Peptides against a protein of PDB entry 2FGR. Designs and how they scored, part 57

Target 1, 331 residues: chain A of PDB entry 2FGR
Amino acid sequence: SSVTLFGIVDTNVAYVNKDAAGDSRYGLGTSGASTSRLGLRGTEDLGGGLKAGFWLEGEIFGDDGNASGFNFKRRSTVSLSGNFGEVRLGRDLVPTSQKLTSYDLFSATGIGPFMGFRNWAAGQGADDNGIRANNLISYYTPNFGGFNAGFGYAFDEKQTIGTADSVGRYIGGYVAYDNGPLSASLGLAQQKTAVGGLATDRDEITLGASYNFGVAKLSGLLQQTKFKRDIGGDIKTNSYMLGASAPVGGVGEVKLQYALYDQKAIDSKAHQITLGYVHNLSKRTALYGNLAFLKNKDASTLGLQAKGVYAGGVQAGESQTGVQVGIRHAF

## One batch from the design tools (peptide; aimed at target 1 T4 L40 R41)

Design b2_p23_6_s4 (made by RFdiffusion4, then SolubleMPNN; from b2_p23_6, 10 letters changed)
Fold by OpenDDE base, seed 3:
Structure b2_p23_6_s4 (fold): chain B 331 residues (1-331), chain A 23 residues (1-23)
Amino acid sequence: as target 1 above (331 residues)
Amino acid sequence: MTIEVPPGVALEVQKAVLAALAA
């Protein structure tokens, strides 16, 4: 049997012109083009087209050497796969996130990604951003003439917060069509959580599509996230994304992405525009630069995710500019 | 990189993942 050791070390110099106090922040950050990670994976052929697999993956923080420790919270799965598709047991990306984040041209990392997969309501549960879940069972179909789907269920294990029960329960899935240059997907999910110690359902619907013209790729997302609280009314956000990417000179890629976050509970919008460039020095090593502008309106306090430097909010109605310049190395 | 490991090691990793899921 073989085990593959794999990883990415992505470290950058990052700058944001405003934090929550209105001051600039700068320093060494992590995960600007891809999330830094260390992982182990393997497969065993069981015969008859059946395979067993495992995947263990944790985040690496290159700026501090994982001072808070190392864990496999990115993915810790065992799986069976075959002609029926794949069943996974363990902490992983939830099916909706796994599929719908694939339309984000910034790979759900750094200062440029689509930020719709977020805890919009100060949810008290783990993973209230809708990205991953503990105690997850997932199933992924094969691709049948372009059509594919994924489904997941996470057990709450009677977790309680305040008066809320069933915290951490997830149910969700997607349907997709992936054929050549075209991809399109619809995802639906519900997660049980708590807000202010009260039971809350996090409902999510996401539509994604992309088309690769060879000379350029277009990608888009439409999302609604709704935290349905038993008391105090719903916290609803509509998020929109449109992006384009193009290869440059056979060794690079340029990306431009716009996102809008319409935060209904505070009647406030945020606009994000990001320009990115990746320069491949080799198959495994790249230089990159990101420039992001985030404009908050009214009561909006969103901040760019300059991980390792500053990932907090800004003052209400303030704009933030971010820059990342870094090295990504894969092994 | 790929490391060749004895089958038993892969099995123990799988068991550890399963144990972590049951905890």
Scores: peptide ipSAE 0.042, ipTM 0.473, DockQ to the pose 0.529
OpenDDE base, seeds 1, 2, 4, 5: peptide ipSAE 0.039, 0.042, 0.032, 0.038; ipTM 0.453, 0.480, 0.463, 0.451

Design b2_p23_7 (made by RFdiffusion4)
Pose (drawn by RFdiffusion4):
Structure b2_p23_7 (pose): chain A 331 residues (1-331), chain P 23 residues (1-23)
Amino acid sequence: as target 1 above (331 residues)
Amino acid sequence: TLASIAAATAALDALAAAFNAAT
């Protein structure tokens, strides 16, 4: 049995060459290499291989001292685990995002990550980016011979927005194979939401795979996200990503990731290339840099996510360049 | 601002080390 207080402070200077008005922005931001966080977790051995766990974790914003207030919105779970796997109750990453985001070489944070888990249709639910859910129950199997799966159901509790009376419901899961160097997963999920007050399903299918050669690792993601309005109409986005990472000189790591976002509702594509470097001063402390270029075509207005500096959109069809340089410290 | 962040990080690290040693 044990109890652990832990966290990460990841703070950076960041710059984007344009915002929604076309002006540059720079400043002190956060979470460029890993999401800054503070948390408490524990595991209690109940005997016979059965364990009880808890986990409370919230995001840290070092640039403003969590000015909007600290919370445990990253994860707030209690669980039982054993030879049967693990059951968790509470807000957390849903199984589809927990497993599939592991294929993103930029750890789903900073200006370089895969942007597929986002609210493409301005859905009105609390978590229309498909990442986390309130009122979640999740089951995770053991890994037997490489095969493993996860399933989750989040209750809507009759949350109503317009014609949608089940906003926030999540049903989803994944199947996967993980043997160390090779990993592959298929995730499928549906959420209930509303768009402009009209009931809408958020359907998501995601495939991810990676192989770690040791001298380098190749990783990729494919995703279709479809917001399907009950009365008709849909906003569909296909997202693609391929990336590679390699250790450099013991202590160092280089990463490169290319992504494409095909936004069918506006018949427009956006392309992104991101180069990253991580220099470890210790196991707990790293300096890092990220450089990203995002090219929007046609009506696309996507912007790089320089958390704490600028994470809004840009003018239609504009290209945007961004940089983050910072320090990550885990404790 | 940077000085405050450094101090807060140091204090949180120390707190987490002491708390985990006590438990």

Design b2_p23_7_s1 (made by RFdiffusion4, then SolubleMPNN; from b2_p23_7, 14 letters changed)
Fold by OpenDDE base, seed 4:
Structure b2_p23_7_s1 (fold): chain B 331 residues (1-331), chain A 23 residues (1-23)
Amino acid sequence: as target 1 above (331 residues)
Amino acid sequence: MLEEIERFTKELEELAEKFNAEN
């Protein structure tokens, strides 16, 4: 067997010009370019092309030394893999998020990421952002001439919230084409949750694509998230993202990403634009800077996710500017 | 700078709206 200890420590100085009170927030934050993590993983060759695997990964908070504790909530899987692909048992990224977040040029972290994978409806489930699930079985196909897919099912284990049953049940998957410079994917998911103690289905459809031109990469996402409530009507959000990245001077990368969040239930839009730069000091160490602007219209109250500093909302219709400057180290 | 970002945001919004199937 092989066992690998791995991790990332990503810590930044962050600033946002507005919180929910209209005041600025600043301090030391985490995970601005990549989510800080500690993990163990390994594989065992079982012969005949079959392998066993494990993966244990938790988030690191370098600003407070994990004052809230450490866990393996990022991933805690055992797997079998072979010519048939890979089966995973345990908490992980759900297949839809695992694939479709790969089109986010900001790696689903910091102040710049696509925020479509969100709990838009005050869902009471722990994973109502559609990113991960407990009690998950997932299957990933091999890549067949570019074509690949992933499927997942998470057991609810008869979890209830209020009158809602089956809370935490997930079913979903994606189909994809990954060949050379092109990646394209379609993801579908349904998760059972509760809103106001009432049964709610979180439906998600996401289309993603990217193309690497060598000199630059383009990436895009189209997503609809719908919380289907038994009472009060649906909470629908259409989210759009377009991003570009380019290498700079052989040691850097510049990234620009725009996202639009059309929040139908409140008839309100939010616009996010982020400029990022990563400067590689080595293969393992980088400096980075992110500059994000979030414009809320009408009743929208979205805030940039300056983890460790401020990740709350702003006043309705207010704009927020965020900055992160940090160090990422991988081991 | 802010005004330029806002202009660019509007241009991108108009582009994004073309992909909105509900228009």
Scores: peptide ipSAE 0.017, ipTM 0.416, DockQ to the pose 0.014
OpenDDE base, seeds 1, 2, 3, 5: peptide ipSAE 0.007, 0.006, 0.000, 0.006; ipTM 0.408, 0.324, 0.278, 0.411; seed 5 fails the geometry check

Design b2_p23_7_s2 (made by RFdiffusion4, then SolubleMPNN; from b2_p23_7, 7 letters changed)
Fold by OpenDDE base, seed 1:
Structure b2_p23_7_s2 (fold): chain B 331 residues (1-331), chain A 23 residues (1-23)
Amino acid sequence: as target 1 above (331 residues)
Amino acid sequence: MLAEIAELTAALEALAEAFNAAN
């Protein structure tokens, strides 16, 4: 049996040139290169190739010392694993997000990440971004000659919002091929939620692929998110991402990522481009810088996610530039 | 710092505009 304490403290100075009022915001932010976290994990060998596991992980906010409290909302699982793969019980990343966010070169955090995993429709469910779920059972296969899969189901526990029933129910999974330099996967998910107190299905389809050329890595995502409403029509967003990364001088990594968010319900697009650099001072400590530009068109109001400084929207059709410079330390 | 951020902002905006003009 083993227990490991682990974490990341990632804190930055961040700037965005526009908020919702058109004013600049700057200060100390968190989680610019990796989400800051504290966790406990462990395993018990049960014999016969069977292991029990636990994982408890919460977000750390280094700028305010977790003034709003600490919780294990990142992951709180017990598991059994073996030659059959892994079964997890408890709050976690849903299988679709766990796999498909791995193609994001900005690690699903800071001002540079793919923002497709979002609540596009003012859904009233707690996890309408499609990232995590409560009451989740997940199963992950072993890797069989490159092929692997993950499946999940989250119980709604008869949660209601307005007239909507089954709120928080998730069903989804992915299939993938991971072999050497190649990764490719397809994810499908449905979550039940409410919009305006009415039943809504959040459907998601995501295709991801990456190839590591050694000298550079290319990564891409194609996603459709659709909030299917019985009244008022569907809220559909098509999101596209293409990114490249390359090692620099044996201690650095440069990243460039472009994303397009085609917000069909408002007939409006947003374009995001991010340049990132990570400088490894050690295996555990890095300096980083991110430069992001977000161009909203027409009615689009998307904002860069400068966590701890400003993560709100901007005025319709406005562009936003963001900068983060920070330290990441892992323990 | 703010002036350097503004310059980096302008450079990134120019890059983004070039990318947006190509698409």
Scores: peptide ipSAE 0.016, ipTM 0.495, DockQ to the pose 0.017
OpenDDE base, seeds 2, 3, 4, 5: peptide ipSAE 0.017, 0.013, 0.000, 0.015; ipTM 0.424, 0.468, 0.303, 0.471; seeds 2, 4 fail the geometry check

Design b2_p23_7_s3 (made by RFdiffusion4, then SolubleMPNN; from b2_p23_7, 15 letters changed)
Fold by OpenDDE base, seed 5:
Structure b2_p23_7_s3 (fold): chain B 331 residues (1-331), chain A 23 residues (1-23)
Amino acid sequence: as target 1 above (331 residues)
Amino acid sequence: MLKEIEEFTKKLEELAEKFNKLN
């Protein structure tokens, strides 16, 4: 049996030129290249190819020392694994996000990531971004000649919000083909939530693909998120991403990613473009810089996620520029 | 390219709607 302490401390200086008032924000931010975390994990060999595992992981906020406390909300799982794959019990990434966020070249962190995994509708559920769930059972298959899948179900535990029942119920999964330089996946999920105290289904479909050419990697995402409300129109967002990354000088990586968020309920688009660079000082320490531009059109109010500095929206139709320069250290 | 993305998006919408009717 082994117990491993692990973590990442990622802290940056961040700037955004506009907040909701039109003012600039700057300061010390967190999680610009990777989410800062502290975790414990371990495995026990039970014999016969069966293993037990645990994983406890929480977010670290290096700017304030976790002033709001520490928890294991990133992952708190017990698992069994073997030739059949892996079963996990506990809070984790839902299977759809676990697989489909892997196509985001910015690793769902900082000011550059694909923001499609979002609460588009002011959903009142705790995880209406479709990223994680409480009370989750997940199953992941082995890889069979490239083919793999993951499935998950989260119990609602009779959670209610307003007149909405079954809040927090998740059902979803993906199918994927991962072979050599190619990865492709289809994910489907439904989550029960509430909007304005009324029952709402958050439906998500996501396609992802990537290809590693050696000299560069291309990656793409296509997503539809639909909050189906019993009263009022559906809140639908179509999100698109295309990114490229390339190694630089054996110690660096450059990333360029574009995303489009077509917010159908407000007939408004937002365009995001991000340039990132990571410079590896060692296997565990890197310097990084991100430059992001977000152009909102019409009624769109999206903001870049400069965590620890400013992660709110901007005024409708306003553009936002963000910069992060930081240190990532893994242990 | 843009038209092909739009057509593909429509097919995804139809697939999503079918999935949502099954649940």
Scores: peptide ipSAE 0.017, ipTM 0.496, DockQ to the pose 0.012
OpenDDE base, seeds 1, 2, 3, 4: peptide ipSAE 0.016, 0.014, 0.006, 0.008; ipTM 0.454, 0.449, 0.410, 0.428

Design b2_p23_7_s4 (made by RFdiffusion4, then SolubleMPNN; from b2_p23_7, 15 letters changed)
Fold by OpenDDE base, seed 4:
Structure b2_p23_7_s4 (fold): chain B 331 residues (1-331), chain A 23 residues (1-23)
Amino acid sequence: as target 1 above (331 residues)
Amino acid sequence: MLDEILKFTKELEKLAEEFNKLN
């Protein structure tokens, strides 16, 4: 068997020009280029092409030393893998988010990421952003000539919120084609939750694609998230993303990403544009900078996720500018 | 371009609705 300790410490100085009061926030933040993490993983060869695995991963908050504690909420899986693919048991990224967030050029973290994987409806479930699930069984196929898929089911364990039953049940999966410079995938998911103590289905459909031209990479996402409420009507958000990245001077990467969040329930749009730069000092250490602009229209109150500094909303129709400058170190 | 994105979004909505009927 092998056991590997691994991690990332990513800490930044962050600034946002507006909070919910219209005031600026600044300080030391975390996870601007990659989510800071500590993990243990290992594999055991069981013979016959079968392997057992484990993966335990938690988030690190370098600004406060994990004052709220440490846990393995990022991933806590045991697995079997072989020619059939991989079966995982335990909390993880749900298959849909695991695949479809891979098209986010900002690695689903910091002020630049695609924010479509969100709790759009004040869902009362712990994972109503559609990113992870408890009690998850997942299966990932091998890659067959580019084609691959992942499926997942999370047990609700009879969790209730108000009159809502089956809270935390997830069913979903993706199909993908990954071959050379091309990646494309379609993901579908449903999660049971509650809004206002009433049963709500969080339905998600996501299409992602990327192409690596060598000199640049293009990436895109199209997503619909729909919270189907028994009372009060549906809360639908259509999210769009287009991004480009390019290597710079063999040691750097520049990223530009645009996203649009069309929030149908409030008839309001938000526009996000982010410029990022990563400078590799080594294979393990990088400096980075992110500059993000978020323009809310009408009733939209979205805020940039400057983790550790400010991740709340802004006033309706207000625009927010965010900056992060930091160090990422991987071990 | 925006109209094509909107058309594509409507197709995705239909696909999502079909998926939801299967669940």
Scores: peptide ipSAE 0.012, ipTM 0.391, DockQ to the pose 0.012
OpenDDE base, seeds 1, 2, 3, 5: peptide ipSAE 0.005, 0.000, 0.011, 0.013; ipTM 0.322, 0.322, 0.341, 0.392; seeds 1, 5 fail the geometry check

Design b2_p23_8 (made by RFdiffusion4)
Pose (drawn by RFdiffusion4):
Structure b2_p23_8 (pose): chain A 331 residues (1-331), chain P 23 residues (1-23)
Amino acid sequence: as target 1 above (331 residues)
Amino acid sequence: APADTALESASGDLSTDYGFTVY
């Protein structure tokens, strides 16, 4: 049995060459290499291989001292685990995002990550990016011979917005193979939401795969996200990503990732290329840099996610360049 | 068309190798 207090402070200077008005922005931001966090977790051995666990974790914003207030919105779970796998109760990453975001070489943070888990349709639910859910129960199988799966159900508790009386419901899961160097997963999920006050399903299918050759790792993601309005109409987005990473000179790591976002509702595509470098001063402390270029075509207005500096959109069809340089310290 | 917005991070759990631990 054990109890652990832990966290990460990841702060950076960041710059984007344009915002929604076309002006540059620069400043002190956060979470460029790993999401800054503070948390408490524990595992209690109950005998016979059965364990009870808890996990409370919230995001840290070092640039403003968590001015909006600290919370445990990253994860707030209690669990039982054993030879049967693990059952968790509480807010957490839903199984589809927990497994599939592991294929993003930029750890789903900073200006370089895969953007597929986002609210493409301005859904009105609390978690229409498909990342986390309130009122979540999840089951995770053991890994037998490389095969593993995860399933989750989040209760809507009759949350009502307009004609949607089940906002926030999540049903989803994944199947996967993971033998060390090779990993592949297929995830499928549906959430209930509303768009402009009209009931809408958020359907998501995601495939991810990676192979770690040791001298380098190749990773990729494919995703379709469809917001399907009950009375008709949909906002569909296909997202693609291929990336590679390699160790450089012991202590160093280089990463490169290319992504494409095909936004069918506006008949527009955006392309992104991101180069990253991580230099480890220790196991706990790293300096890092990220450089990203995002090209919007036609009506696309996507912007790089320089958390704490600028994470809004840009003018339609504009290209945007961003940089982050910072330090990550885990404790 | 929906406006672009900030994204929520989805970094995975921090490894148990990190943090102050009491056994």

Design b2_p23_8_s1 (made by RFdiffusion4, then SolubleMPNN; from b2_p23_8, 7 letters changed)
Fold by OpenDDE base, seed 1:
Structure b2_p23_8_s1 (fold): chain B 331 residues (1-331), chain A 23 residues (1-23)
Amino acid sequence: as target 1 above (331 residues)
Amino acid sequence: APADTALEDASGPLSSEFGITTY
């Protein structure tokens, strides 16, 4: 059997030129290139190609030393794996987010990531961003000639909010083709939640693809999120992303990513463009810098996610510029 | 306004390549 202690400490100096009041925010932030984490994981060989596993992982906040506490909310799974694939029991990334966030060149963190995996409707469920679920059973297939899939179901356990009685139920999955330089995936999910105390379905469809040309990688996402409310109109967002990355001088990586968030319920668009650079000092330690620009139109109030400094919205129709410069260390 | 939810990345290869392993 084995037990591995692992982690990442990622801490930055961050700046955003506008908050919800129109004022600048700056300070020490976290998780600008990768989410800071502490984890324990292990495996046991049960023979015949069968393995047991566990994974316990929590977020680290290096700016305040986890002043709000530590938990294993990132992942808390036990698993069986073998020639059939892997079955996981416990809180984890839902299969759709686990696969489709892999096309985000900013690793779903900091000021540069694709923000489509979001609570677009003020949903009252804890995981209405479509990223993780409690009470989750997941299954991942092996890779068969490039073809792979993942499926998940989360129990609601009769969690109620207002008149909604199935809050936190998730069903979803993806199909993918991963072969050589090509990756392509389709994800579908439905989550039960509440909005204004009323039952609401969070439906999500996501297409992702990437191609590695060796000298550069291209990546793209197409997503539709729809909160179907029992009372009131649907809250629909179409999100688009296109990104490119390239190695620089054998020790660096440059990244450029554009995203568009077409928020149909408010007839408003937001445009995000981010330039990032990572400089590897070693295999474990990197310096990084991110520069992001977010342009809200009309009633859009989206903010850049400068975790530890400012992750809130801005005034309607306002533009926000963000900068992060930091250190990432893996152990 | 839609509530901003913190984005969280997957536990990537970087965390799996390192660590202290006991047997």
Scores: peptide ipSAE 0.221, ipTM 0.696, DockQ to the pose 0.606
OpenDDE base, seeds 2, 3, 4, 5: peptide ipSAE 0.016, 0.248, 0.012, 0.021; ipTM 0.558, 0.704, 0.548, 0.589; seed 3 fails the geometry check

Design b2_p23_8_s2 (made by RFdiffusion4, then SolubleMPNN; from b2_p23_8, 8 letters changed)
Fold by OpenDDE base, seed 4:
Structure b2_p23_8_s2 (fold): chain B 331 residues (1-331), chain A 23 residues (1-23)
Amino acid sequence: as target 1 above (331 residues)
Amino acid sequence: APAATALEDASGPLSDEFGITLY
């Protein structure tokens, strides 16, 4: 058997030129290149090719020393794995986010990531971003000649909000092809939630692909998120991403990513462009810098996610510039 | 205001590559 203590401490100086009042924000932020975390994981060989596993992982906030406390909300799973793949019980990334966020060159964190995995509709569920779920059962296949899949179901446990029942129920999965330089995936999910105390289905479809040319990697995402409401009509967002990364001088990586968020319910678009650089001082320690531009059009109020400094929206139609410069250490 | 849903890094690679084995 094995037990491993692991973590990441990622802390940065961050700046955004606009908040919701039009004022600048700056300070010490967290998780600009990777989410800061502390975890325990382990495996036990049960014989016959069967293994038990556990994974406990929580977020670290290095700017305030976890003043709000510590929990295992990132992952808290027990698993069985073998030739059949892996079954997980407990809070985790839902299979769709686990696979489809892998195409985000900014690792779903900081000011550069694809922001499509979002609560677009003021959903009242705790995980209406479609990233994680409580009460989750997940299954992941082995890789068969490149083909792989993942499926998940989260129990609602009769959670209610207003007149909405089944809140927090998730069903979803992906199919993928991962072979050498190529990765491609299709994800489908539905989550039950509430908007304004009324039952709402969060439907998500995501296509992702990447290709590693050795000298550069290209990655793309196409997503539609739809909050289906019985009253007031659907809240639909189409999100698009295209990114490129390239190694620099054997110790660095440059990243450029563009995203478009077409928010149909408000007939408004937001454009995000991010330039990132990571400089590896070692295998464990890196310096990084991110520069992001977010252009909101019309009624769009999206903000860059400078965690620990400012992650709120801006005024409608306003543009935001963000900078992060930080240190990432993995142990 | 829609609650800023914190984007949570789904990147596994660094968590899988590093760690201290306790036993």
Scores: peptide ipSAE 0.310, ipTM 0.711, DockQ to the pose 0.602
OpenDDE base, seeds 1, 2, 3, 5: peptide ipSAE 0.301, 0.303, 0.310, 0.297; ipTM 0.712, 0.721, 0.711, 0.711

Design b2_p23_8_s3 (made by RFdiffusion4, then SolubleMPNN; from b2_p23_8, 8 letters changed)
Fold by OpenDDE base, seed 3:
Structure b2_p23_8_s3 (fold): chain B 331 residues (1-331), chain A 23 residues (1-23)
Amino acid sequence: as target 1 above (331 residues)
Amino acid sequence: APAATALEDASGDTSSEFGVTLY
């Protein structure tokens, strides 16, 4: 049996030129290259190729020392694994998020990530961003000649909000092909939630692909998120991402990513462009810098996620520039 | 304006490439 203590401390100096009032924000932020975390994981060999596992992981906020407390809301799973794959019980990334965020060259973290996995509709449920779920059962297949899949179901436990029932129910999965330099995946999910106290289905479809040419990697995402409301019509967003990364001098990586968020319910687009650089001082320690530009059009109010400094929106049609410079340490 | 909820880190960066084995 094994138990491993692990973590990441990632802290940065961050700046955004506009908040919701049009003012600049700057300070110490967290999680600019990787999310700061503390975790415990372990495995037990049960014989016959069967293993038990556990994983407990929480977010660390290095700027305030976890002033709001610590929890295992990143992952709190027990699992069985073997030749059949892996079954997980507990709060985790939903299978669709776990697979499809792997195509984000900014690892869903800091000011540069693909922001498609979002609560687009002021959903009142927990996890209406489609990232994680409570009460989750997940199954992941082995890789068979490149083909793999994952499936998940989360229980609603009769949670209600307003007149909405079944809040927090998730069903979803992906199919993928992962072979050498190529990865491609299709994910489908539905989550039950509420908007304005009324029942709403959050439907998601995501296509992702990447290819590693050795000298550079290309990655792309196509997503549709649709909050189907019983009253008031659907809130639909089409999100697109294209990114490239390349190794630099054997010790660094440069990243460039573009995303487009076409917010159909408000007939408004947002454009995000991010340049990132990571400089490895060691296997465990890196310096990084991110430069992001977010252009909102019309009624769009999206903000860059400078976590610990400013992660709110901006005024409608306003553009925001963000910078992060930080240290990532893994242990 | 609905507060853009901070994107919970969706990072599939589940690879803690590092760790200390306690036992």
Scores: peptide ipSAE 0.361, ipTM 0.707, DockQ to the pose 0.723
OpenDDE base, seeds 1, 2, 4, 5: peptide ipSAE 0.350, 0.344, 0.358, 0.352; ipTM 0.709, 0.715, 0.713, 0.709

